Peptides against a protein of PDB entry 3B8E. Designs and how they scored, part 215

Target 1, 230 residues: chain A of PDB entry 3B8E
Amino acid sequence: PFLIFIIANIPLPLGTVTILCIDLGTDMVPAISLAYEQAESDIMKRQPRNPKTDKLVNEQLISMAYGQIGMIQALGGFFTYFVILAENGFLPIHLLGLRVNWDDRWINDVEDSYGQQWTYEQRKIVEFTCHTPFFVTIVVVQWADLVICKTRRNSVFQQGMKNKILIFGLFEETALAAFLSYCPGMGVALRMYPLKPTWWFCAFPYSLLIFVYDEVRKLIIRRRPGGWVE

## One batch from the design tools (peptide; made by RFdiffusion4, then SolubleMPNN)

Design b1_p28_6_s1 (from b1_p28_6, 26 letters changed)
Fold by OpenDDE base, seed 3:
Structure b1_p28_6_s1 (fold): chain B 230 residues (1-230), chain A 28 residues (1-28)
Amino acid sequence: as target 1 above (230 residues)
Amino acid sequence: LEKLLKEIIEKLKEILKLVQELIKKLLE
């Protein structure tokens, strides 16, 4: 998200404080839950024949999988961001290069795609209105990510939801998202304005897409061990 | 590097145009 913000010079889609809340608040417990699940699964697996090469291959596969999932998460967040700005009169093409004028406190007549003038305060309200839905979109996509990361090769349906720590992580992320979205004072403290309940559903297609993508990937790996997808 | 950045920007513009068309269809 931050790289696209710099490259495209668009208004800030996700605040730095919100990014820190994702990295430290929502990702930490899930990461711990996955570490416990990996330990349980590795105890059941025979020692790798070559610990150095097999660890390197596994780390590369995990890194590529997380990289791909991270890109889909970013796309989902940006989709939500562009929908909200379009509903407020700013079409996606108009946002390109707008950052300099958007962040200038002395310019109170920034025009949207329809010629409506926006004050600095009004622009910042719209920007902060985007932060909460972007955050919630990431959380909803992370639900799918956590569920798919539970298994490396087997379908989630084969392994089941036995990891209580992972379930706890999903509830914690959801509770944190609800708290940041609806608790009074979060607009001032975190620059996150209240979210309309309808925006929770905007991320569901992306969550489903990630789930389907990973199940298809795992199916290919099971049918063609040692294939190019590995 | 500038050429690569220009190519990335053009691809982003194409994606943004597709998103805009999708938004218009959803609002109809």
Scores: peptide ipSAE 0.000, ipTM 0.193, DockQ to the pose 0.199
Fold by OpenDDE base, seed 2:
Structure b1_p28_6_s1 (fold): chain B 230 residues (1-230), chain A 28 residues (1-28)
Amino acid sequence: as target 1 above (230 residues)
Amino acid sequence: LEKLLKEIIEKLKEILKLVQELIKKLLE
């Protein structure tokens, strides 16, 4: 997220405190839960492969857990960010390069995509309004991502939800999201303004899409072992 | 305060990297 902020010179989509809460709060328990996930039934049935290949499998699992999930989370968060800003009059194309003027306290006439002028205070309210939904979107996307990462090849329906630590992680991150979103004073302390309940649902189509995509991917892998989709 | 927060975040990221490395070593 921060790299895209720098490269695209867009208004800050996610506050530093919120990033910290994601990295340390929401991702830690789920990551631990994946480490304790039982091996897939297919992995258990495989003869012990050459130790070099087993190490590669572990590295790939870690890469999926930290790399792919992180990318999908970022995409989901940015989607919500762009939706919120678009609803407030800032189209995605207009946001490119806008950061310089956006962050300037002395410029009180930044125009949106429709010619409306925004004061510095108004801009910062909109920016901080994006932080909470971005965070919540990440949490909602994590629900799907954690579930899909339980297995490499098997469907979630085949593997089941047996990992109690994973379930606990899902509840923990959801509770944290609710706390940060609705607890009084979070807007002042963390720059996370209260979230309308409707924004919780903004990520649901995206989470569903990821879930369906991964199930289809896994289905293809099962039907065509050794394909490029692996 | 923002500088301090950034420094804290960087240190925390370093800790996370160390934890990840430890997890990798444990899984090896």
Scores: peptide ipSAE 0.000, ipTM 0.216, DockQ to the pose 0.021
Fold by OpenDDE base, seed 4:
Structure b1_p28_6_s1 (fold): chain B 230 residues (1-230), chain A 28 residues (1-28)
Amino acid sequence: as target 1 above (230 residues)
Amino acid sequence: LEKLLKEIIEKLKEILKLVQELIKKLLE
């Protein structure tokens, strides 16, 4: 998110505090939960044909899959960001290069896509209104990511939800998202303004996309054992 | 946009159901 903020010169979509909450809050319990996940029985029972090359290939493929999932998560967050700004009169094309004027407190006549002038205070309210939905979008997308990370080859429907720690992690990250979104004073303290409940659903298409992507990937792996997708 | 999002969600739910059914058939 921060890299795109610099490269595209758009208003900041995700604040530093929200990044810290993701890294320290929402990702820690899930990461611990995955460490307690029982290894997929099919992976452990299949001896690699060549332990050195096949292990390296599998590690690379897993790394690529997680990298792709991370990109889909970022896209989900940015989608929510652009939707909120568009609803407030700032179309995505208009946001490109706008950062310099947006962050300048001395400019109080920044025009939106419809010619409406925005004061610095009004712009900062809209910016901080985007931080919370971006964070919540990441959390909702992480639900799917955590569920798919349980298995490498088997469908989630085959392995089921056996890890109670993972389930706890899902509730913890959701509770944290709700706390940051609705607790009084978070707008001042964390630059996270209250979120309309409807925005929680904005991330669901991306969560489902990740889930479908992973199930299709796993299905291909099952149909073509030893393929490059493993 | 909310209407479009709802439509996308419903279509994705349908796709998910189809994928689940396909997986079940492949496991039989």
Scores: peptide ipSAE 0.000, ipTM 0.195, DockQ to the pose 0.024
Fold by OpenDDE base, seed 5:
Structure b1_p28_6_s1 (fold): chain B 230 residues (1-230), chain A 28 residues (1-28)
Amino acid sequence: as target 1 above (230 residues)
Amino acid sequence: LEKLLKEIIEKLKEILKLVQELIKKLLE
């Protein structure tokens, strides 16, 4: 998000506070939950493969898979960001290069895509209105990430939702997201303005996409052991 | 580096056009 903010010169889609809330609030318990996940039934049954060559390939493939999931997650956040700004009159193309004028407090006549002029204060309200739903989008996508990360090869349906810590993590991050989104004073304290309940659903297609992607990937790995997807 | 940045910006513009079209379709 921050790299795209610099390269595209768009208004800031995700604030530092929201990043900290993700890293410290939403990711910590889920990450711990994965450490306590039960070993895959097939890992325990597999004879030890040649440890030197297989570890390097497996680490690279895991890193690529997480990288791809992270890309889908970022796309979900940006989708929500662009939808909100579009609803407020700023079409995605118009946002390119707008940052300089957007962040200038002395410019009070920044035009939207429809010719409406926006004051600095109005622009900042809209910007901060994007931070909360971006954060919530990340949380909703992380639901899928946590569920799929339970296993490397087996389907989630095969492994099941046995890890109580993971379930707790899902509840905790959702409760935190709700607290940050709806608690009075968060707009002043954290620059996270209230979220319309409809925005929680904006990320669902991306969560589903991640889930389907990982299930398909795992299915391919199961059907073609030693293939390029492994 | 400038050429690379320009290419990235052009690709981003294309993506944003596609997103804009998608948003328009979703808002209709």
Scores: peptide ipSAE 0.000, ipTM 0.225, DockQ to the pose 0.188

Design b1_p28_6_s2 (from b1_p28_6, 26 letters changed)
Fold by OpenDDE base, seed 2:
Structure b1_p28_6_s2 (fold): chain B 230 residues (1-230), chain A 28 residues (1-28)
Amino acid sequence: as target 1 above (230 residues)
Amino acid sequence: IEELEKKKIEKLLEILEEVQKKILKLLE
């Protein structure tokens, strides 16, 4: 998220503190869950051929899975960010390069895509309004991602939700999201303004899309073993 | 007030960074 912020020179979609909360608080239990489930799946499916190669393959596979999940999460968050800003008059194209003027306290007449002028305070309110939904979107997308990553080749419907650690991780991240979104003082402490309940649903279509995409991907992999789609 | 809040945020960031470093060391 921070890299895209720098590259695109857009207003900051997610605060540094919030990023750290994701990295340390939200991703930890899911990561442990995925590591456990991969280890279990590898034990069940792989005859121990070569322990060195199998370990290296497992590490690479874990790294790739985390990288893919992170990218999907970021995309979901940015989607929500752009939706919120668009609703407030800032179209995505207009946001490109706007950071310099956006962050300047002395510029109180930044124009949106419709010619409305925004004061520095108004801009910061909108920016901080994006932080909470971005975080919540990541959590909601993680629900799908964790379910998806549970199995590499099998459908979620075939294996079910047997991993108690996964379920616990889902509850933990959801509880954290609720805490950060609604606890008094989080707007000041973390620059996460209270989230309207409607924004929890903003990520659902995206999560569903990812779920469908992954099921289709898995179906293709099952039909064409050894294909590039793995 | 803004300066006080900024200092609080900076302190929180430092704590989180320290925790992150500890976690990374444990995962090594």
Scores: peptide ipSAE 0.005, ipTM 0.284, DockQ to the pose 0.018
Fold by OpenDDE base, seed 4:
Structure b1_p28_6_s2 (fold): chain B 230 residues (1-230), chain A 28 residues (1-28)
Amino acid sequence: as target 1 above (230 residues)
Amino acid sequence: IEELEKKKIEKLLEILEEVQKKILKLLE
């Protein structure tokens, strides 16, 4: 998110404090939950044909899959960001290169895509309005990510939700998102303004996309055992 | 609270299961 902010010169979609909340508050408990997850029976039962090479390949494939999921998460966050800004009159194309003028407190006549002028204060309100939905989107997408990470080969529907720690992690992420979104003073303290409940649903298509992606991946693995996607 | 969240997840999984079944049928 911050890299895209720099590269595209768009208004900041996600605050630094919010990033820290993701890294320390949302990702940690899920990571712990996964560490306690019982290894998938298929992974344990399949003797690697070559333990050294197959382990390395498997680790690489896992890393690649998580990298791809992370990209989908980021895409979901940016989608929400662009939707909110578009609803406030800033189309995505107009945001490109706008950062310098956007962040300049001495410029009070930044025009939106429709020619409306925005003061610095108004722009910052819109910016901070985007931070919360971006965060919430990431959390909602992480729900799907956490669920799919439980299995490598088997469908989530086959293995079920047996890990109570995982469920706790999902709850914690949701509670943190709710706290940051609706607790009084978060707009001042963390630059996260309150979010309309409807925005929680904006991320669901991307959560679904992650599930579909993972199920397709797993299906390919099941149909082609020993393939490069395994 | 954990039970409530579990139920929510289960409901979501049911919806996704239907999608999965459709995908499987298309890929067969």
Scores: peptide ipSAE 0.000, ipTM 0.209, DockQ to the pose 0.023
Fold by OpenDDE base, seed 5:
Structure b1_p28_6_s2 (fold): chain B 230 residues (1-230), chain A 28 residues (1-28)
Amino acid sequence: as target 1 above (230 residues)
Amino acid sequence: IEELEKKKIEKLLEILEEVQKKILKLLE
C-alpha cells in the first residue's frame, strides 16, 4: 500500500494506525496458526527426505504464496479505496498525482472529477472514510487466506475448518474489524470513520479470487509433482 | 478530552505527513 501511494502519488489509502492494527491484531493469530499447521503437516506426512533442500524449497514456496496473497489483498484494498473515492466524486484517473494538492492545507479548492471544489477538511474526511473499508477489506480477504493456508496440498473442502486456532483467528479479526468500524470514538481516535455494512461485501469477490487461485495452485502442484511450482 | 485528543492526533498526522514528504523527496 505504501509503495503504491509513493509511486502513484494518490491520497493515502491506509493510515499508520490501520497498518499497526493489521500487523499486530489481524496478522499475528493467522501467522501463529499457519506456523502450527505447517509444523503439524511436516511432522505427519514427510518421511525424512533430505531435510536441508526440502526446508529451503518449502520456505521459498511459502514466501512466494504469501507474497502473491499479499498482492491480492492489496488489490482488494485499493479496489475498495477507488470505489469509495469514486462515490465521492474522485475518479481513479483524477487521483493520480493529486496527493501534493490533496495534502496541502492551504489549498481549499481541489476539484473532483465533476468540478466540485473540496476543502482540506472535506478531503481528509473522505480520506479517513477510506481507512476503515480498506482495513475491513483486508480482514475479509484474510478470511480466505486463513482458510487456504490451512491446507498445503489438500483442498480446503477436504480438511474442513477443524483447526480451533484458525477459527479463533477468523473470529478475532472479524471482531476487531467490527469494533474499529462501529465503536463510537474510533473516527476521532483512529481516524477510522464508521463503515456502511455494504462495504463488507465489496471484498467478497477478492476473497473468492484467492480461494480459486489457491485451489488452482494446489491442483497444479498435485498434477505436476516436482514441477516449476514446487 | 475529545478536543485534546483531536489536537494530539492532528499533530501526529502533521508529523507523519512531514515524514512522508521527506521520504518522497528522498525517492525523487
Scores: peptide ipSAE 0.000, ipTM 0.243, DockQ to the pose 0.023; fails the geometry check
Fold by OpenDDE base, seed 3:
Structure b1_p28_6_s2 (fold): chain B 230 residues (1-230), chain A 28 residues (1-28)
Amino acid sequence: as target 1 above (230 residues)
Amino acid sequence: IEELEKKKIEKLLEILEEVQKKILKLLE
């Protein structure tokens, strides 16, 4: 998300704090899962598989899978962002290069795609209105990760622990999203204005996309074990 | 503004750490 913001010079789609929440939240579940896999491996007294190579391969596989999912999450967030701005009169093409004028406090007559002038305060309200839906979109897309993890063929014990961690992680992210979206004062504190409940549903197509993507990936892996998609 | 954002990030990190601790306790 931040890379597109820099490259396209568009208004900030998601606050830096919320980006950090997502990055830390998404990395936390994998890190915990890896820590438990190591602990289980140590308990099971299995001969030390070359712990460096197997750990590196597993970390790479996890990083690639989460990198791909993260990309789809970002696309979902940006879709929501562009929809909100379009509904407020700013078409996606008009947003390109607009950041400089958008963030200038002295320019109070920035025109939208329809020639309506927006004050600095009005522009910032619209920007902050995008932050919450973007974050919520990412959280809703992460719900698909829960389904993906449940369908993985891991040991029953590993599935149980991973499922509990994942369910709890997603619950905490959802609770955080609800708190940031509806708690009074969050608009001032985190620049996240209240979200209309209807925006929760805007992310569902992307959650479905991730689910379909993972099922296709799993199907390919099952048909071609050891392929590049692993 | 940057200092305020840093403080917000620190507070968020603290919340995330607390959440991590709760997750770990639930897994025990």
Scores: peptide ipSAE 0.012, ipTM 0.306, DockQ to the pose 0.019; fails the geometry check

Design b1_p28_6_s3 (from b1_p28_6, 25 letters changed)
Fold by OpenDDE base, seed 1:
Structure b1_p28_6_s3 (fold): chain B 230 residues (1-230), chain A 28 residues (1-28)
Amino acid sequence: as target 1 above (230 residues)
Amino acid sequence: LEELLELIEKKLLEILKEVQEKILELLS
């Protein structure tokens, strides 16, 4: 997200505090749940024939999977960001290069795509209105990620939701998202304005996409053992 | 840094376990 912000020179899609909440609040429990599942799966795995080589291959596969999931999460967040700004009159094309004028406190007549002028204060309200939905989008996408990561090779439907830690992580992320979205004073303290309940559903297509992508990936791996997709 | 991260991870795991146990106690 931050790289796209720099490259595209768009208004800031998420604040520093929101980033910290994602990194420290939402990513930690998933990482722990995955670490527990890996440990449990590794205990059940027969001794690796070559611990060094098998560990390296597994680490590379995990790294690639997390990298791909992270990219889809970022795309989901940006989709939500662009939808919110478009609803407020700022089309995606108009946002390109707008950051300089957007962040200038002395410019109170920044025009949207429809010629409406926006004061600095109004622009910052819209910017901060994007932070909470972006965060919630990441959390909802992480639900799919957590469910997917539970199974390395088997479909989620085959193994079921047996990991209590994973379920707890999902509830914690959701509770944190709800707290940050609806607790009074979060707009001032964290620059996270209250979220309309409808925005929770904006992430669902991306969550579904991740789910389908991983199921297809796993299906390909099962049909072509030893293929490049492993 | 790695040792610090491992220590943080361990402490966080402990906190999460405690919270989980408390939630389970409340739900029971």
Scores: peptide ipSAE 0.000, ipTM 0.194, DockQ to the pose 0.017
Fold by OpenDDE base, seed 3:
Structure b1_p28_6_s3 (fold): chain B 230 residues (1-230), chain A 28 residues (1-28)
Amino acid sequence: as target 1 above (230 residues)
Amino acid sequence: LEELLELIEKKLLEILKEVQEKILELLS
Protein backbone atom coordinates (compact mmCIF):
# COMPACT_ATOMS: atom_id res chain seq x y z
CA PRO B 1 0.00 0.00 0.00
CA PHE B 2 2.77 2.48 0.77
CA LEU B 3 4.85 1.42 -2.22
CA ILE B 4 2.93 3.82 -4.48
CA PHE B 5 3.59 6.67 -2.06
CA ILE B 6 7.26 5.75 -1.96
CA ILE B 7 7.64 5.30 -5.73
CA ALA B 8 5.58 8.33 -6.80
CA ASN B 9 7.17 10.63 -4.19
CA ILE B 10 3.82 12.28 -3.47
CA PRO B 11 2.74 14.10 -0.30
CA LEU B 12 2.20 11.70 2.59
CA PRO B 13 -1.32 10.25 2.21
CA LEU B 14 -1.42 8.60 5.62
CA GLY B 15 0.44 9.60 8.76
CA THR B 16 2.91 7.15 10.25
CA VAL B 17 1.13 7.22 13.61
CA THR B 18 -2.13 6.45 11.83
CA ILE B 19 -0.44 3.50 10.13
CA LEU B 20 0.59 2.25 13.55
CA CYS B 21 -2.98 2.64 14.77
CA ILE B 22 -4.15 0.49 11.85
CA ASP B 23 -1.50 -2.17 12.31
CA LEU B 24 -1.72 -2.35 16.10
CA GLY B 25 -5.26 -1.17 16.81
CA THR B 26 -7.51 -2.30 14.00
CA ASP B 27 -5.71 -5.49 12.93
CA MET B 28 -5.02 -7.12 16.31
CA VAL B 29 -8.59 -7.93 17.33
CA PRO B 30 -9.45 -9.28 13.87
CA ALA B 31 -6.29 -11.40 13.91
CA ILE B 32 -7.24 -12.82 17.31
CA SER B 33 -10.77 -13.48 16.04
CA LEU B 34 -9.42 -15.34 13.03
CA ALA B 35 -7.05 -17.34 15.22
CA TYR B 36 -9.99 -18.51 17.35
CA GLU B 37 -12.04 -19.42 14.27
CA GLN B 38 -9.13 -21.36 12.82
CA ALA B 39 -8.66 -23.21 16.09
CA GLU B 40 -12.38 -24.04 16.18
CA SER B 41 -12.29 -25.21 12.57
CA ASP B 42 -9.23 -27.36 13.27
CA ILE B 43 -10.95 -28.92 16.29
CA MET B 44 -13.97 -29.77 14.14
CA LYS B 45 -11.85 -31.09 11.25
CA ARG B 46 -10.00 -33.80 13.19
CA GLN B 47 -8.80 -35.43 10.01
CA PRO B 48 -5.17 -36.51 10.32
CA ARG B 49 -3.59 -33.53 8.63
CA ASN B 50 0.07 -33.46 7.85
CA PRO B 51 0.78 -30.38 9.99
CA LYS B 52 3.72 -29.24 7.85
CA THR B 53 2.06 -29.37 4.43
CA ASP B 54 -1.31 -28.09 5.58
CA LYS B 55 0.28 -25.27 7.55
CA LEU B 56 2.35 -24.25 4.53
CA VAL B 57 -0.68 -24.31 2.23
CA ASN B 58 -2.65 -22.39 4.80
CA GLU B 59 0.08 -19.77 5.25
CA GLN B 60 0.38 -19.35 1.48
CA LEU B 61 -3.39 -18.98 1.06
CA ILE B 62 -3.56 -16.47 3.90
CA SER B 63 -0.58 -14.55 2.52
CA MET B 64 -2.10 -14.39 -0.96
CA ALA B 65 -5.51 -13.38 0.35
CA TYR B 66 -4.06 -10.67 2.59
CA GLY B 67 -1.85 -9.49 -0.25
CA GLN B 68 -4.77 -9.11 -2.65
CA ILE B 69 -7.04 -7.52 -0.06
CA GLY B 70 -4.22 -5.20 1.02
CA MET B 71 -3.82 -4.07 -2.59
CA ILE B 72 -7.54 -3.24 -2.84
CA GLN B 73 -7.39 -1.41 0.50
CA ALA B 74 -4.46 0.65 -0.72
CA LEU B 75 -6.24 1.48 -3.98
CA GLY B 76 -9.31 2.62 -2.06
CA GLY B 77 -7.24 4.78 0.26
CA PHE B 78 -5.28 6.35 -2.58
CA PHE B 79 -8.46 7.04 -4.52
CA THR B 80 -9.84 8.98 -1.56
CA TYR B 81 -6.51 10.79 -1.17
CA PHE B 82 -6.40 11.88 -4.82
CA VAL B 83 -10.03 13.04 -4.74
CA ILE B 84 -9.40 15.25 -1.70
CA LEU B 85 -6.23 16.75 -3.16
CA ALA B 86 -7.96 17.34 -6.49
CA GLU B 87 -10.79 19.15 -4.68
CA ASN B 88 -8.13 21.38 -3.12
CA GLY B 89 -6.52 22.17 -6.48
CA PHE B 90 -3.84 19.46 -6.71
CA LEU B 91 -4.41 17.14 -9.65
CA PRO B 92 -2.83 13.66 -9.43
CA ILE B 93 -0.25 14.36 -12.14
CA HIS B 94 0.93 17.48 -10.31
CA LEU B 95 1.55 15.49 -7.12
CA LEU B 96 4.23 13.33 -8.75
CA GLY B 97 7.58 14.35 -7.30
CA LEU B 98 6.01 17.20 -5.29
CA ARG B 99 6.92 15.77 -1.86
CA VAL B 100 10.33 17.45 -1.63
CA ASN B 101 8.87 20.91 -2.09
CA TRP B 102 5.72 20.00 -0.16
CA ASP B 103 7.64 19.09 3.00
CA ASP B 104 10.05 22.05 2.78
CA ARG B 105 9.11 24.57 5.46
CA TRP B 106 11.00 27.34 3.70
CA ILE B 107 8.98 27.09 0.49
CA ASN B 108 5.74 29.00 1.01
CA ASP B 109 4.79 29.40 -2.65
CA VAL B 110 4.14 25.85 -3.88
CA GLU B 111 1.73 26.18 -6.76
CA ASP B 112 -1.27 23.95 -7.29
CA SER B 113 -2.55 22.82 -10.69
CA TYR B 114 -4.32 26.17 -11.12
CA GLY B 115 -1.41 28.42 -10.17
CA GLN B 116 -2.58 29.15 -6.62
CA GLN B 117 0.27 29.43 -4.15
CA TRP B 118 0.13 27.40 -0.95
CA THR B 119 2.05 28.16 2.22
CA TYR B 120 3.65 25.36 4.21
CA GLU B 121 0.91 25.59 6.83
CA GLN B 122 -1.85 25.43 4.24
CA ARG B 123 -0.24 22.40 2.60
CA LYS B 124 0.01 20.60 5.92
CA ILE B 125 -3.66 21.28 6.63
CA VAL B 126 -4.56 19.66 3.31
CA GLU B 127 -2.22 16.74 3.99
CA PHE B 128 -3.71 16.14 7.43
CA THR B 129 -7.18 16.45 5.94
CA CYS B 130 -6.29 13.44 3.78
CA HIS B 131 -5.11 11.27 6.71
CA THR B 132 -8.52 10.81 8.34
CA PRO B 133 -10.51 9.76 5.26
CA PHE B 134 -7.66 7.47 4.17
CA PHE B 135 -7.82 5.77 7.57
CA VAL B 136 -11.61 5.54 7.51
CA THR B 137 -11.46 4.08 4.00
CA ILE B 138 -9.15 1.34 5.26
CA VAL B 139 -11.46 0.61 8.21
CA VAL B 140 -14.54 0.35 5.98
CA VAL B 141 -12.68 -1.95 3.60
CA GLN B 142 -11.50 -4.00 6.59
CA TRP B 143 -15.15 -4.62 7.51
CA ALA B 144 -15.53 -6.56 4.30
CA ASP B 145 -12.17 -8.28 4.83
CA LEU B 146 -13.10 -9.45 8.31
CA VAL B 147 -16.46 -10.75 7.16
CA ILE B 148 -14.98 -12.66 4.21
CA CYS B 149 -12.07 -14.09 6.23
CA LYS B 150 -14.50 -15.98 8.47
CA THR B 151 -14.68 -18.75 5.92
CA ARG B 152 -12.25 -20.05 3.34
CA ARG B 153 -14.70 -22.05 1.28
CA ASN B 154 -18.19 -21.35 2.56
CA SER B 155 -20.19 -18.21 1.89
CA VAL B 156 -20.59 -15.75 4.75
CA PHE B 157 -24.31 -16.41 4.46
CA GLN B 158 -23.70 -20.07 5.30
CA GLN B 159 -21.34 -19.44 8.23
CA GLY B 160 -23.26 -16.53 9.72
CA MET B 161 -22.08 -13.91 12.20
CA LYS B 162 -21.76 -16.22 15.20
CA ASN B 163 -18.25 -15.19 16.22
CA LYS B 164 -18.67 -12.61 18.98
CA ILE B 165 -14.98 -11.73 18.81
CA LEU B 166 -15.34 -10.74 15.15
CA ILE B 167 -18.34 -8.56 15.96
CA PHE B 168 -16.33 -6.98 18.75
CA GLY B 169 -13.46 -6.39 16.32
CA LEU B 170 -15.76 -4.63 13.86
CA PHE B 171 -17.13 -2.49 16.66
CA GLU B 172 -13.65 -1.67 17.95
CA GLU B 173 -12.41 -0.62 14.49
CA THR B 174 -15.47 1.56 13.97
CA ALA B 175 -15.19 3.12 17.42
CA LEU B 176 -11.49 3.81 16.88
CA ALA B 177 -12.23 5.40 13.50
CA ALA B 178 -14.92 7.59 15.06
CA PHE B 179 -12.64 8.53 17.96
CA LEU B 180 -9.72 9.48 15.72
CA SER B 181 -12.02 11.37 13.32
CA TYR B 182 -14.02 13.44 15.80
CA CYS B 183 -12.22 13.61 19.15
CA PRO B 184 -10.81 17.07 19.90
CA GLY B 185 -7.03 17.25 19.80
CA MET B 186 -6.54 14.42 17.28
CA GLY B 187 -5.49 16.97 14.68
CA VAL B 188 -2.54 17.90 16.87
CA ALA B 189 -1.76 14.51 18.39
CA LEU B 190 -2.22 12.26 15.35
CA ARG B 191 -2.37 14.81 12.51
CA MET B 192 -5.92 13.76 11.68
CA TYR B 193 -8.44 16.49 11.03
CA PRO B 194 -12.20 15.92 11.45
CA LEU B 195 -13.91 13.93 8.73
CA LYS B 196 -17.04 14.97 6.90
CA PRO B 197 -19.62 12.22 7.42
CA THR B 198 -20.04 11.86 3.64
CA TRP B 199 -16.51 10.43 3.33
CA TRP B 200 -17.57 7.28 5.20
CA PHE B 201 -19.59 6.32 2.14
CA CYS B 202 -16.70 6.77 -0.30
CA ALA B 203 -15.21 3.44 0.79
CA PHE B 204 -18.44 1.43 0.42
CA PRO B 205 -17.96 0.60 -3.28
CA TYR B 206 -14.55 -0.90 -2.45
CA SER B 207 -15.95 -2.92 0.44
CA LEU B 208 -18.68 -4.20 -1.84
CA LEU B 209 -16.10 -5.05 -4.51
CA ILE B 210 -14.05 -7.08 -2.02
CA PHE B 211 -17.16 -8.84 -0.77
CA VAL B 212 -18.32 -9.74 -4.28
CA TYR B 213 -14.81 -10.80 -5.29
CA ASP B 214 -14.46 -13.13 -2.32
CA GLU B 215 -17.95 -14.60 -2.71
CA VAL B 216 -17.18 -15.33 -6.37
CA ARG B 217 -13.82 -16.83 -5.37
CA LYS B 218 -15.48 -19.03 -2.75
CA LEU B 219 -18.16 -20.06 -5.24
CA ILE B 220 -15.46 -21.13 -7.71
CA ILE B 221 -13.62 -23.06 -4.96
CA ARG B 222 -16.84 -24.86 -4.01
CA ARG B 223 -17.55 -25.79 -7.62
CA ARG B 224 -13.95 -26.70 -8.47
CA PRO B 225 -12.16 -28.04 -5.41
CA GLY B 226 -8.39 -27.96 -5.84
CA GLY B 227 -8.49 -25.36 -8.60
CA TRP B 228 -5.91 -22.60 -9.13
CA VAL B 229 -8.17 -20.09 -7.35
CA GLU B 230 -7.40 -21.76 -4.03
CA LEU A 1 2.81 11.26 24.57
CA GLU A 2 2.73 13.68 21.63
CA GLU A 3 6.49 14.08 21.76
CA LEU A 4 6.95 10.31 21.85
CA LEU A 5 4.57 9.86 18.92
CA GLU A 6 6.43 12.53 16.96
CA LEU A 7 9.71 10.78 17.67
CA ILE A 8 8.30 7.43 16.54
CA GLU A 9 6.85 9.07 13.44
CA LYS A 10 10.18 10.69 12.61
CA LYS A 11 12.05 7.39 12.94
CA LEU A 12 9.50 5.52 10.87
CA LEU A 13 9.60 8.22 8.19
CA GLU A 14 13.37 7.88 8.07
CA ILE A 15 13.03 4.13 7.54
CA LEU A 16 10.40 4.68 4.86
CA LYS A 17 12.67 7.17 3.09
CA GLU A 18 15.50 4.65 3.10
CA VAL A 19 13.18 2.02 1.66
CA GLN A 20 12.01 4.55 -0.91
CA GLU A 21 15.55 5.29 -2.01
CA LYS A 22 16.30 1.58 -2.36
CA ILE A 23 13.15 0.99 -4.40
CA LEU A 24 13.95 3.96 -6.62
CA GLU A 25 17.46 2.63 -7.12
CA LEU A 26 16.04 -0.75 -8.13
CA LEU A 27 13.58 0.86 -10.53
CA SER A 28 16.16 3.18 -12.09
Scores: peptide ipSAE 0.010, ipTM 0.281, DockQ to the pose 0.033
Fold by OpenDDE base, seed 5:
Structure b1_p28_6_s3 (fold): chain B 230 residues (1-230), chain A 28 residues (1-28)
Amino acid sequence: as target 1 above (230 residues)
Amino acid sequence: LEELLELIEKKLLEILKEVQEKILELLS
């Protein structure tokens, strides 16, 4: 997210507090849950291959898969960001290069895509209005990510939802997202303004995309063991 | 708390600008 913010010079899509809430709040319990996840039945039955070369290749391929999932997650967040700004009069093309004027408190006549002028205070309200939905989008996408990360090769439907810590993690991150989104004073204290309930569904297509992506990936791995997609 | 958050945000933006300039220099 920050790389796109820097390269495109768009208004800040995600606040520091939001990032801290993701890293320390939403990701911690899920990460612990993955550490205690039961081994896949096929991993335990694999005959010992050459441990030096195969381990390195497998770690790289897993890292690439997580990287791709992370990219889809970021795209979901930015989609929500652009939709909110578009609803407030700022089309995506107009946001390119706008950051300099957007962040300048002495400029009170920044125009939107329709020629409406926005004060600094109004712009910051809109910016902070994006922080909460971006966070919620990440949480919603993480639902799919956490579910798919339970297994490396098997479908989630084959392995099932046996990890109670994972289920608790999903509940915890959702509860935290709801608290930060709807608790009075969060807009002032954390710059996370209240979110319309409909915005929780904005990320669902991306959550589904991640789920489908991983199921297809795992299907390919099962059909072609040792392929480049593994 | 707001003042602290604003200060952190300002420092972060400064770091990001420096990184941006370095990236642009590398890409130029």
Scores: peptide ipSAE 0.009, ipTM 0.272, DockQ to the pose 0.030
Fold by OpenDDE base, seed 2:
Structure b1_p28_6_s3 (fold): chain B 230 residues (1-230), chain A 28 residues (1-28)
Amino acid sequence: as target 1 above (230 residues)
Amino acid sequence: LEELLELIEKKLLEILKEVQEKILELLS
């Protein structure tokens, strides 16, 4: 998210405080929950591998897979961001390079894609309106991510949802998202304005995409052991 | 609190601009 903000010079899609809330608040318990996940049923059935080569390859492939999932998460957040801005009159193409004028307090006549002029205060309201949905989108996408990350090869359906800590983590991040989205004063304290309930559903396609992606990936790994996807 | 947040935002934007300039310099 931050890299796209720098490269595209778009209005800030996600506030710094919100990023910190993701990094410190939403990811901690899920990460701990994964440490307590039961061993995969297939681990004990794996043929002996060369521990030197296979460890390195496995670490690289895991890193790549997590990187891909992270990109899908970011895309989900940006999708929500662009949808909100488009609904407020700012088309994605118009946002390119707009940050300079967007963040200038002395410019009160920034035009949207339809020629409507926006004051600095109005622009900041729209920007802060994007922060909460972006955050919520990340949380919703993380639901799928957390569920899939509990296993490397086994389907979620094969491994099951036995980890109570994982389930607790899912509820915690959701509760945190709800708190940050709807608690009075969050608009002032965190620049997270209240979110319309409909925006929770905006992330669902991306959550599903991650789920399908991982299941397909795992299926390929099971069918083609030793492939580059493993 | 709002003033503090604005200050943080301003500082962050300054850092971002510096990083952007450095990237552009490296790409030039």
Scores: peptide ipSAE 0.009, ipTM 0.273, DockQ to the pose 0.028

